# Designs tried in a protein design run: peptides against a protein of PDB entry 3VZA. Part 23

Target 1, 98 residues: chain A of PDB entry 3VZA
Amino acid sequence: RVERLCKSKELFEERLGLEIRRIHNEQLQFIFRHIDHKDPDKPYMFTLSINEQGDYEVTSCTPPLDCISEFQLKVRETNNFSAFIANIRKAFTALSFK
Target 2, 62 residues: chain B of PDB entry 3VZA
Amino acid sequence: AAYVTQLYYKISRIDWDYEVEPARIKGIHYGPDIAQPINMDSSHHSRCFISDYLWSLVPTAW

## One batch from the design tools (peptide; made by RFdiffusion4, then SolubleMPNN)

Design b1_p10_8_s3 (from b1_p10_8, 5 letters changed)
Fold by OpenDDE base, seed 2:
Structure b1_p10_8_s3 (fold): chain B 98 residues (1-98), chain C 62 residues (1-62), chain A 10 residues (1-10)
Amino acid sequence: as target 1 above (98 residues)
Amino acid sequence: as target 2 above (62 residues)
Amino acid sequence: VDLLQKLLSM
């Protein structure tokens, strides 16, 4: 089971170009790669926590996204975490075109 | 690892086929309406294309 | 939120 889980994680990381890490202060770091076709390894990142109110909170975003605050609001309203992550990736993709 | 993979599924709604060769990307995407098979030869595509394609399966409507 | 909380609290 552990081996399967490890393999699953690796497949998701490579195929989605999304790495998820636990970092200090009870945060999750989401690292997108494969965004810029000219620089596939360039990371696009944001960190996420659950604040004292129990709400999703984006604690950082690199590079910054103007829409990230709106997405944070939307995910709080809809609880659609999938759409939240997907929209962030779409925004990073758009940003990569400069 | 279990929680992380659960999170990946929560995000992507993809279930991989773990029995195929590494060059074959096989799985199932579980959309809101119907399940769709994923089956592609990774050697025929860039990493970026593959990722873009897979993410295109994920609805962005809130 | 529950899943994320579990991940964060590990």
Scores: peptide ipSAE 0.439, ipTM 0.956, DockQ to the pose 0.198
Fold by OpenDDE base, seed 1:
Structure b1_p10_8_s3 (fold): chain B 98 residues (1-98), chain C 62 residues (1-62), chain A 10 residues (1-10)
Amino acid sequence: as target 1 above (98 residues)
Amino acid sequence: as target 2 above (62 residues)
Amino acid sequence: VDLLQKLLSM
């Protein structure tokens, strides 16, 4: 089972171009790649925590997204985490076209 | 690794087929209404195309 | 939230 879990993680990372890492101060770092077709390894990333109120909180976003605060509000309202991550990727994709 | 793979499923709603050769991207996407099969030859596509395609399966409606 | 909380607590 451990071998299967490791393989699963690797498949998701490569196929979705999304790496998820636990970092200091109880945060998750989401690293998107495969955004820029001319530079597939260029990272687009944000960090996420759960604040004292129990709400999702974006603690950083690189490069910055004007819409990230709105998305944070939307995910708190809807609890649709899938749409939250997908919309962030869509926003990064749009940003890559300058 | 268990929790991170669960998180990937929470995000993508994709379940992979682990019994195929590495070049075959095979699985199932579980949408809210129906499930859709995934079956691609990765050697025929760029990494960016594959990722874009898979993410296109994920609804962005809140 | 539960899954994320579990992941962050590890």
Scores: peptide ipSAE 0.440, ipTM 0.956, DockQ to the pose 0.173
Fold by OpenDDE base, seed 4:
Structure b1_p10_8_s3 (fold): chain B 98 residues (1-98), chain C 62 residues (1-62), chain A 10 residues (1-10)
Amino acid sequence: as target 1 above (98 residues)
Amino acid sequence: as target 2 above (62 residues)
Amino acid sequence: VDLLQKLLSM
C-alpha cells in the first residue's frame, strides 16, 4: 500500500537519521543526521552515481573523508553496499569528534 | 516509493513493525547469523542514541 | 547495482 511506503520512508529517515534523495544528473544524495550529539541536525552527506562502466562512483562528500576513495574501491570489489554505507557513517561519526 | 524503502532494507536489513504506537521502535534486524528483535521506547533515548544503536547492528566488515 | 539503477531511472 502507498501509505505504508510513505510511513516506512519516514520511519527510516528519522530512526536511521538517513535521508536519500534523487538529484540532478542521475545521482543519489545520502544525507546523514544524528551524527553529532551536540548538533543532531547537522548534515553529513555524499552523492553517488553509477558510471558508464556500471561501477559505483562517489561524486561528492561533505565534509570530505580521507577514506572515501578506499570505500569506493571496496564496494566495487565486494559489492557489499550495506557495509559501504555503514562505514561512511562510521567515518563521519569519527570526524564529528574533531 | 517502493524502491527507496527497498534501498533502506538493502542498507540496514531492518524490517519495521508498523502496527505499534509512534513512540515504540519495534522491528527485526536480519543479520548474517540470527535475526534479532528491535524493541525500544523512543521517549527514553535521544535521537542520536537511537540512530547510533540501530547503525551498530549493521556490520562494517567488507 | 540493479536497485540503484532502478532508483536513478525513475
Scores: peptide ipSAE 0.440, ipTM 0.957, DockQ to the pose 0.198
Fold by OpenDDE base, seed 3:
Structure b1_p10_8_s3 (fold): chain B 98 residues (1-98), chain C 62 residues (1-62), chain A 10 residues (1-10)
Amino acid sequence: as target 1 above (98 residues)
Amino acid sequence: as target 2 above (62 residues)
Amino acid sequence: VDLLQKLLSM
């Protein structure tokens, strides 16, 4: 079971180009790669926590996204975490063309 | 490791086939209505293309 | 939220 879980994590990291880390102060860091086709290893990142009210809160975003505050509002309203992450990746992709 | 794997599924709704050769990207994407198979030869595509394709399977509608 | 809370508590 442990071997399967390790393999699963590695496959997701490579194929989705998404790494997930636990960092200080009870936060999760999401690191996207494979965004810029000219620089596949360039990271696009954001960090996430759950605030005292129990709501998702974006604590950082690098590079910054104008739409990130709106996405935070949307995920709180809909609880659609999948769409939240996918929309952030789409926004990073659009940013990479500029 | 169990929790992070569950989070990847929560995000992507993809379940991999772990019994195929490493160069074969095989699995199932579970959409809201119909499950769709994934079956790619990774040697025919760039890493960026593969990631873009897989993410294109994930709905962005809230 | 529950899954993320579990991850943060590890």
Scores: peptide ipSAE 0.438, ipTM 0.957, DockQ to the pose 0.196

Design b1_p10_8_s4 (from b1_p10_8, 5 letters changed)
Fold by OpenDDE base, seed 3:
Structure b1_p10_8_s4 (fold): chain B 98 residues (1-98), chain C 62 residues (1-62), chain A 10 residues (1-10)
Amino acid sequence: as target 1 above (98 residues)
Amino acid sequence: as target 2 above (62 residues)
Amino acid sequence: VSLLQKLLDK
């Protein structure tokens, strides 16, 4: 089972181009790669926590996204975490064309 | 590791087939209505194309 | 309770 779990994580990281890390102060870092086809290894990332009220809170975003505050509001309203992550990736993709 | 893999499923709704050869990307995407099979030969595509395709399966409607 | 667990339970 442990071997299967390790393999699963590796497959998701490579195929989705998404790495997830635990970082200090009870935060998660989401690192997207495979965004820029001209530079597939270039990272696009954000960090996330749950605040004292129990709400999702984006604590950093690199590069910055104008829409990130709106997405934070939307995920708090809908609790659709999947759409939240997917929309962030879409926004990073759009940014890579600038 | 179990929590991380559960989070990947929460995000993507993809379950991989772990018994196929490494070059084969095979699995199932569980959408809200119909489950869709995934079956790709990774040697025929770039890493970026593969990722873009898989993410295209994930709905962005809130 | 870790953040991961909180997130999965949310």
Scores: peptide ipSAE 0.610, ipTM 0.960, DockQ to the pose 0.763
Fold by OpenDDE base, seed 2:
Structure b1_p10_8_s4 (fold): chain B 98 residues (1-98), chain C 62 residues (1-62), chain A 10 residues (1-10)
Amino acid sequence: as target 1 above (98 residues)
Amino acid sequence: as target 2 above (62 residues)
Amino acid sequence: VSLLQKLLDK
């Protein structure tokens, strides 16, 4: 049911603090919130595509993460998309402590 | 959309219980070894704590 | 095929 799908999306967005948007040029934007406990609405985001070779490619990351290129490599090697997203969130969390 | 919810599952491995009241965060996390229940009273936690907790369920090992 | 579908298929 459409209503359940909408509810499911809303629950994930709120509970995980993760919004997923389709953006131009066949990209997905992943927006993390609830990272900084002092500023829960502050967004931490990256965009993702699949390149010509069929590999995951991070097309932007805001704020920038030094580890993002390594994570991109890891997800290409392992295809563990779950760990990929979770590690990015962990990195953003670490960054929020400055 | 169905695809987006599927992606959330691909990421989190969480399936929510949609029959409970909004203040109850109830579901199941499907880990590699065994499924674990989620059952929280959201009124007793910050949004950040809830998110941190749920993400802690997701393995980060590659 | 949309990116979202491609991701789900990987």
Scores: peptide ipSAE 0.615, ipTM 0.960, DockQ to the pose 0.761
Fold by OpenDDE base, seed 1:
Structure b1_p10_8_s4 (fold): chain B 98 residues (1-98), chain C 62 residues (1-62), chain A 10 residues (1-10)
Amino acid sequence: as target 1 above (98 residues)
Amino acid sequence: as target 2 above (62 residues)
Amino acid sequence: VSLLQKLLDK
């Protein structure tokens, strides 16, 4: 089972181009790659925590996204975490064309 | 590792088929209405295309 | 009680 879990993580990382890491102070770092087709290894990142109120809170975003505050509001309202992550990736993709 | 894989499922709603050859990307995407099969030959696509395709399966509607 | 667990419980 442990071997299967390790394989599963590796498959998700490679196929989705998304790495998830535990960061100090109880945060998660989400690292998107495979965004820029001309530079597939270029990382697009944000960090996330849950504040004392129990709400999702983006603690950093590199490169910065103008829409990140709106997405944070939306995920708090809808609790749709999947759409939250997918929309961030879409925003990073749009940014890579500028 | 268990929690991380659970998080990947929470995000993507994808379950992989682990019994196929490494070059075969096979699995199932569980959307809200109908489950859709995934079956790709990774040797025929770029890493970016594969990722873009898989993410296209994930709804962005809030 | 990790962040991952908190997130999965939401």
Scores: peptide ipSAE 0.614, ipTM 0.960, DockQ to the pose 0.750
Fold by OpenDDE base, seed 4:
Structure b1_p10_8_s4 (fold): chain B 98 residues (1-98), chain C 62 residues (1-62), chain A 10 residues (1-10)
Amino acid sequence: as target 1 above (98 residues)
Amino acid sequence: as target 2 above (62 residues)
Amino acid sequence: VSLLQKLLDK
């Protein structure tokens, strides 16, 4: 059901505070909100692709995270995509406390 | 849209209950052990609290 | 094959 799919996407976006967008050059943009409790609409985002070798590759991260390169290595080793995204959100959350 | 919702499930392992009132956040989280119910009244919490809570269900162990 | 599909297949 098309209506169900649209509703599902909206529920995930609002409840997880995570928007997923297709962008140029075969990339996905992941936009986190609801990170900073003082500024819930402030976006924290990264872009992702799959390179010629078939590996996950982070192509940008805003604001930058010192741990993002390590996370990219970890997801390549474990293929645990869920933990990859969750750890990035955790890192953004820590960053928001400055 | 189907692919996006599948990706959300791949990330969160959450399946929503779509038949409840808008203010009710109801679903099931399928963790590595036992599936756990989600059942919240969104009017009692901030958007940030709700998101933090739901993400707390997602394991960060690699 | 789109990137999204590639991600889902990994």
Scores: peptide ipSAE 0.612, ipTM 0.960, DockQ to the pose 0.767

## One batch from the design tools (peptide; made by RFdiffusion4, then SolubleMPNN)

Design b1_p11_1_s1 (from b1_p11_1, 3 letters changed)
Fold by OpenDDE base, seed 3:
Structure b1_p11_1_s1 (fold): chain B 98 residues (1-98), chain C 62 residues (1-62), chain A 11 residues (1-11)
Amino acid sequence: as target 1 above (98 residues)
Amino acid sequence: as target 2 above (62 residues)
Amino acid sequence: KLEEWDSVPIN
């Protein structure tokens, strides 16, 4: 079972190009790769926490996204975490073409 | 790793087939209405294409 | 929300 979980994590990381880390101050770091087809290993990152009110809060975004505040509002309203992450990846992808 | 794998499923709604050869990307995407199989040969695609394709399965509607 | 997994260890 433990071996299966380790393999699962590795498959998700490689296939989705998404690494997830637990970091200081009870935050999660999301690292996207495979965004820029000319530089597949270039990372696009954001960090996320749950604030004292119990709401999702983006604590950093590199490179910065103009839409990140709107996405934070949307995920708070809908609780659609999947769409939240997918939209961020979509925004990073669009940014890579600029 | 249970927490992280659960998070990956919450995000992607993908369940992998772990018994196939490494070059085969096989699994199931569980959409809101219907489950869709994933079955592709990784040797025929770039890493970026594979990721883009898999993410295209994830709805972006709020 | 993320809090539903807070009790699950990362490893």
Scores: peptide ipSAE 0.084, ipTM 0.938, DockQ to the pose 0.126
Fold by OpenDDE base, seed 5:
Structure b1_p11_1_s1 (fold): chain B 98 residues (1-98), chain C 62 residues (1-62), chain A 11 residues (1-11)
Amino acid sequence: as target 1 above (98 residues)
Amino acid sequence: as target 2 above (62 residues)
Amino acid sequence: KLEEWDSVPIN
């Protein structure tokens, strides 16, 4: 089972171009790659925590996204985590076209 | 790695076929209505195309 | 929410 879990993680990382890390202060770091077709390894990332109120909170976003505050509001309202992550990737993709 | 794999499923709704050769991207996407198969030859596509395609399966409606 | 999954280690 552990072997399959490791393989699963590797397949998701490569195929989705998304790495997920636990970092200090009970935060998750989401690192997107494969965004810029001219520079596939260029990272686009944000960090996420659950604040003392129990709400999703974006603690950093690099490069910055004007829409990230709206997305944070939307995910708090809908609890649609999938749409939250997908919309962030879509926004990073749009940003990569400068 | 159970937590992170559960996160990936929660995000993508994709379940991979782990028995195929590495060059074959095979699995099932569980959309809001009907499950759809994924079956690609990775050697025919760039890494960015593959990722863009898979993410295109994920709804962005809130 | 994400906190409900913390019962399972990532590693």
Scores: peptide ipSAE 0.092, ipTM 0.938, DockQ to the pose 0.124
Fold by OpenDDE base, seed 2:
Structure b1_p11_1_s1 (fold): chain B 98 residues (1-98), chain C 62 residues (1-62), chain A 11 residues (1-11)
Amino acid sequence: as target 1 above (98 residues)
Amino acid sequence: as target 2 above (62 residues)
Amino acid sequence: KLEEWDSVPIN
């Protein structure tokens, strides 16, 4: 089981180009790669936490996204975490086109 | 790594086939209505293309 | 949500 879980994580990381880390202060760090086809290893990342009110809160975004605040609102309203992450990747992709 | 694996599924709705050779990207994407197979030869595509394709399966509608 | 992450160690 442990081997399968490790393999699963590695497959997701490579195939989705998404690394997920648990970092300080009970935050999750999402690191996207494979965004810029000219620089596949360039990271695009954001951190996420649950604030004191129990809501999702984006605590950082690098590079910054103008739409991140709207997405934070949307995920709070819809609780659609999948769409939240996918839309962020979509936004990073758009940003990579300068 | 149980939680992170669960999180990846929650995000992507993809379940991989772990019995195939490494060069084969095989799995199932579980959309809201129907499940669709994933079956790619990784040697035929760039890493970026593969990722873009897989993410294209994930709905962005809120 | 993230609450589940707090209750499950990363292995």
Scores: peptide ipSAE 0.082, ipTM 0.937, DockQ to the pose 0.102; fails the geometry check
Fold by OpenDDE base, seed 1:
Structure b1_p11_1_s1 (fold): chain B 98 residues (1-98), chain C 62 residues (1-62), chain A 11 residues (1-11)
Amino acid sequence: as target 1 above (98 residues)
Amino acid sequence: as target 2 above (62 residues)
Amino acid sequence: KLEEWDSVPIN
């Protein structure tokens, strides 16, 4: 049902603190919130696309992460998309303490 | 949308229970070894704690 | 309310 799909999206957005948006040039934008416990609405985000070679490519990351290039390599090697997103969130979390 | 919910499942491996009251966070996390239930009262936790807890269920090993 | 996505980078 359409209603359930809409509710599902809202539940994921609120509970995971993750919004997923389709943006220009066939890219996905991932927006994390609930990272900084002192500023729960502060966004941490990155954009992702599939390049001409068919590989995952991070096209932006705000704030920047030193480890993002390594994660891009890892997800290309393993195809573990779940671990990719989870590791990025972990990195953003670590950054919020600086 | 159907696609975005599929993305959320591929990322989190969580399936929500949609028949409970809004304050109850109930579902199942399908980990690689065993499925584990999720059942928590959102009124007892901050939004950040809830998110951190749910993400802690997601393996980070490549 | 349903958003349809033509292409997505997922496996």
Scores: peptide ipSAE 0.094, ipTM 0.938, DockQ to the pose 0.082; fails the geometry check

Design b1_p11_1_s2 (from b1_p11_1, 3 letters changed)
Fold by OpenDDE base, seed 5:
Structure b1_p11_1_s2 (fold): chain B 98 residues (1-98), chain C 62 residues (1-62), chain A 11 residues (1-11)
Amino acid sequence: as target 1 above (98 residues)
Amino acid sequence: as target 2 above (62 residues)
Amino acid sequence: KLEEWDKVPIN
């Protein structure tokens, strides 16, 4: 089972181009790659925490996204975490063309 | 790794087939209405195309 | 406060 879980993580990281890390101060770091087809290894990332009120809070976004605050509001309203992550990736993709 | 794989599933709704050869990207995407199979040869596509395709399966409607 | 993996969504 442990080996299966490790393999699963590796498959998701490679196929989705998404790495998820636990970092200091009880935060999660989401690192997207495979965004820029001309530079597939270029990272696009954001960090997420749960604030004192229990709400999702984006603590950093690199490169910055104009829409990230709106997405934070949306995920708090809907609790649709899947759409939250997918929309961020979509926004990073759009940014890569600028 | 149990927690992170659980998170990947919650994000993507993809369940991989772990018994196939490494070059075969095979699994099932569980969409809101119907489950769809994933079955592609990774050697025929770029890493970016594969990722873009898989993410295209994930709804962006809030 | 919540541990990092407690951030995994329920839904």
Scores: peptide ipSAE 0.096, ipTM 0.936, DockQ to the pose 0.201
Fold by OpenDDE base, seed 3:
Structure b1_p11_1_s2 (fold): chain B 98 residues (1-98), chain C 62 residues (1-62), chain A 11 residues (1-11)
Amino acid sequence: as target 1 above (98 residues)
Amino acid sequence: as target 2 above (62 residues)
Amino acid sequence: KLEEWDKVPIN
């Protein structure tokens, strides 16, 4: 089972181009790659925490996204975490075409 | 490791087939109403195309 | 908190 879990993580990282890391101050770091077709290894990332109120809070976003504050509001309202992550990736993708 | 893989599933709703050859990207995407098979030959596509395709399966409606 | 996965998304 442990070997299966390790393989699963590797497959998700490579196929989705998404790395998820636990970092300092009880935060999660989401690192997207495979966004810029001209530079597949270029990272697009954001960090996420749970604030004192128990709500998801984006603590950083690189490169910056104008829509990130709205997405934070939407995920708090809907608790649709999947859509939250997918919309961020879509926004990063749009940014890569500028 | 179990927690991060659970998170990947909750985000993507994809379950991989771990028994196929490495060059075969095979699995199932579980949408809100229907399940859709995934079956790709990785040698025929770029890494970016594969990722874009898989993410296109994930609904963005809130 | 997030470090302990106490709020793993359900959706």
Scores: peptide ipSAE 0.092, ipTM 0.938, DockQ to the pose 0.210
Fold by OpenDDE base, seed 2:
Structure b1_p11_1_s2 (fold): chain B 98 residues (1-98), chain C 62 residues (1-62), chain A 11 residues (1-11)
Amino acid sequence: as target 1 above (98 residues)
Amino acid sequence: as target 2 above (62 residues)
Amino acid sequence: KLEEWDKVPIN
């Protein structure tokens, strides 16, 4: 099972172009690649924590997204984590065209 | 690793077929209404196209 | 406090 879990992670990383890392201070780092077709390895990333109130909080976003604060609000309201991540990727994709 | 893989599923709703050849991207996407098969030949597409396609399966409605 | 990340729903 451990071997399958490792393989699963690798498949998701490559196929979705998304790495998920647990980093210091109990945060998650989400690193998107395969965003810019001209530079597939260019990373687009954000970090996420759960604050003292128990709410999702974006602690960093590189490059910055104007919509990230709104998305943070939306995920708190809807609890739709999948849409949250997908919308961030969509926003990064749009940014890559500029 | 288990937690991270669970996150990937929670995000994408994709379950991979782990028994196929590496060049075959095969799995199932579990949408809200219908489960859709995924079956791609990775050699026929760019990495970016593959990722874009898979992410297109994920609803963005809140 | 990894248990806090159980907040992530299945949807």
Scores: peptide ipSAE 0.135, ipTM 0.940, DockQ to the pose 0.188; fails the geometry check
Fold by OpenDDE base, seed 4:
Structure b1_p11_1_s2 (fold): chain B 98 residues (1-98), chain C 62 residues (1-62), chain A 11 residues (1-11)
Amino acid sequence: as target 1 above (98 residues)
Amino acid sequence: as target 2 above (62 residues)
Amino acid sequence: KLEEWDKVPIN
């Protein structure tokens, strides 16, 4: 099972172009690649924590997204974490064309 | 850990088929309405296309 | 090579 879990992680990282890291201060770092078709390895990333109230809080976003604050609000309202991540990727994708 | 793979599933709702050859991207996407199979030959597509396609399966409605 | 992850409440 451990071997399968390792393989699973690798498959997700490559196929989704999404790396997830646990970083300092109990934060998660989400690193998107495969966004820019002209530069597939260019990273687009944000960090996420859970504050004292138990709410999701975006602590950084690189490159910055105008919509990130709204997305943070939406995920707090809906608890739809999947849509949250997907919308961020969509926003990064749109940004890559500018 | 198992947690990170669980997180990937919670995000994508994709379950991979681990018994196929490495070049085959095969699995199941569990959408809100129906489950849909994934079955692609990775050699026929770019990495970006594959990622874009898979993410297109993930609903963005809040 | 699997590291331990703290559970994050994801809905």
Scores: peptide ipSAE 0.075, ipTM 0.936, DockQ to the pose 0.109

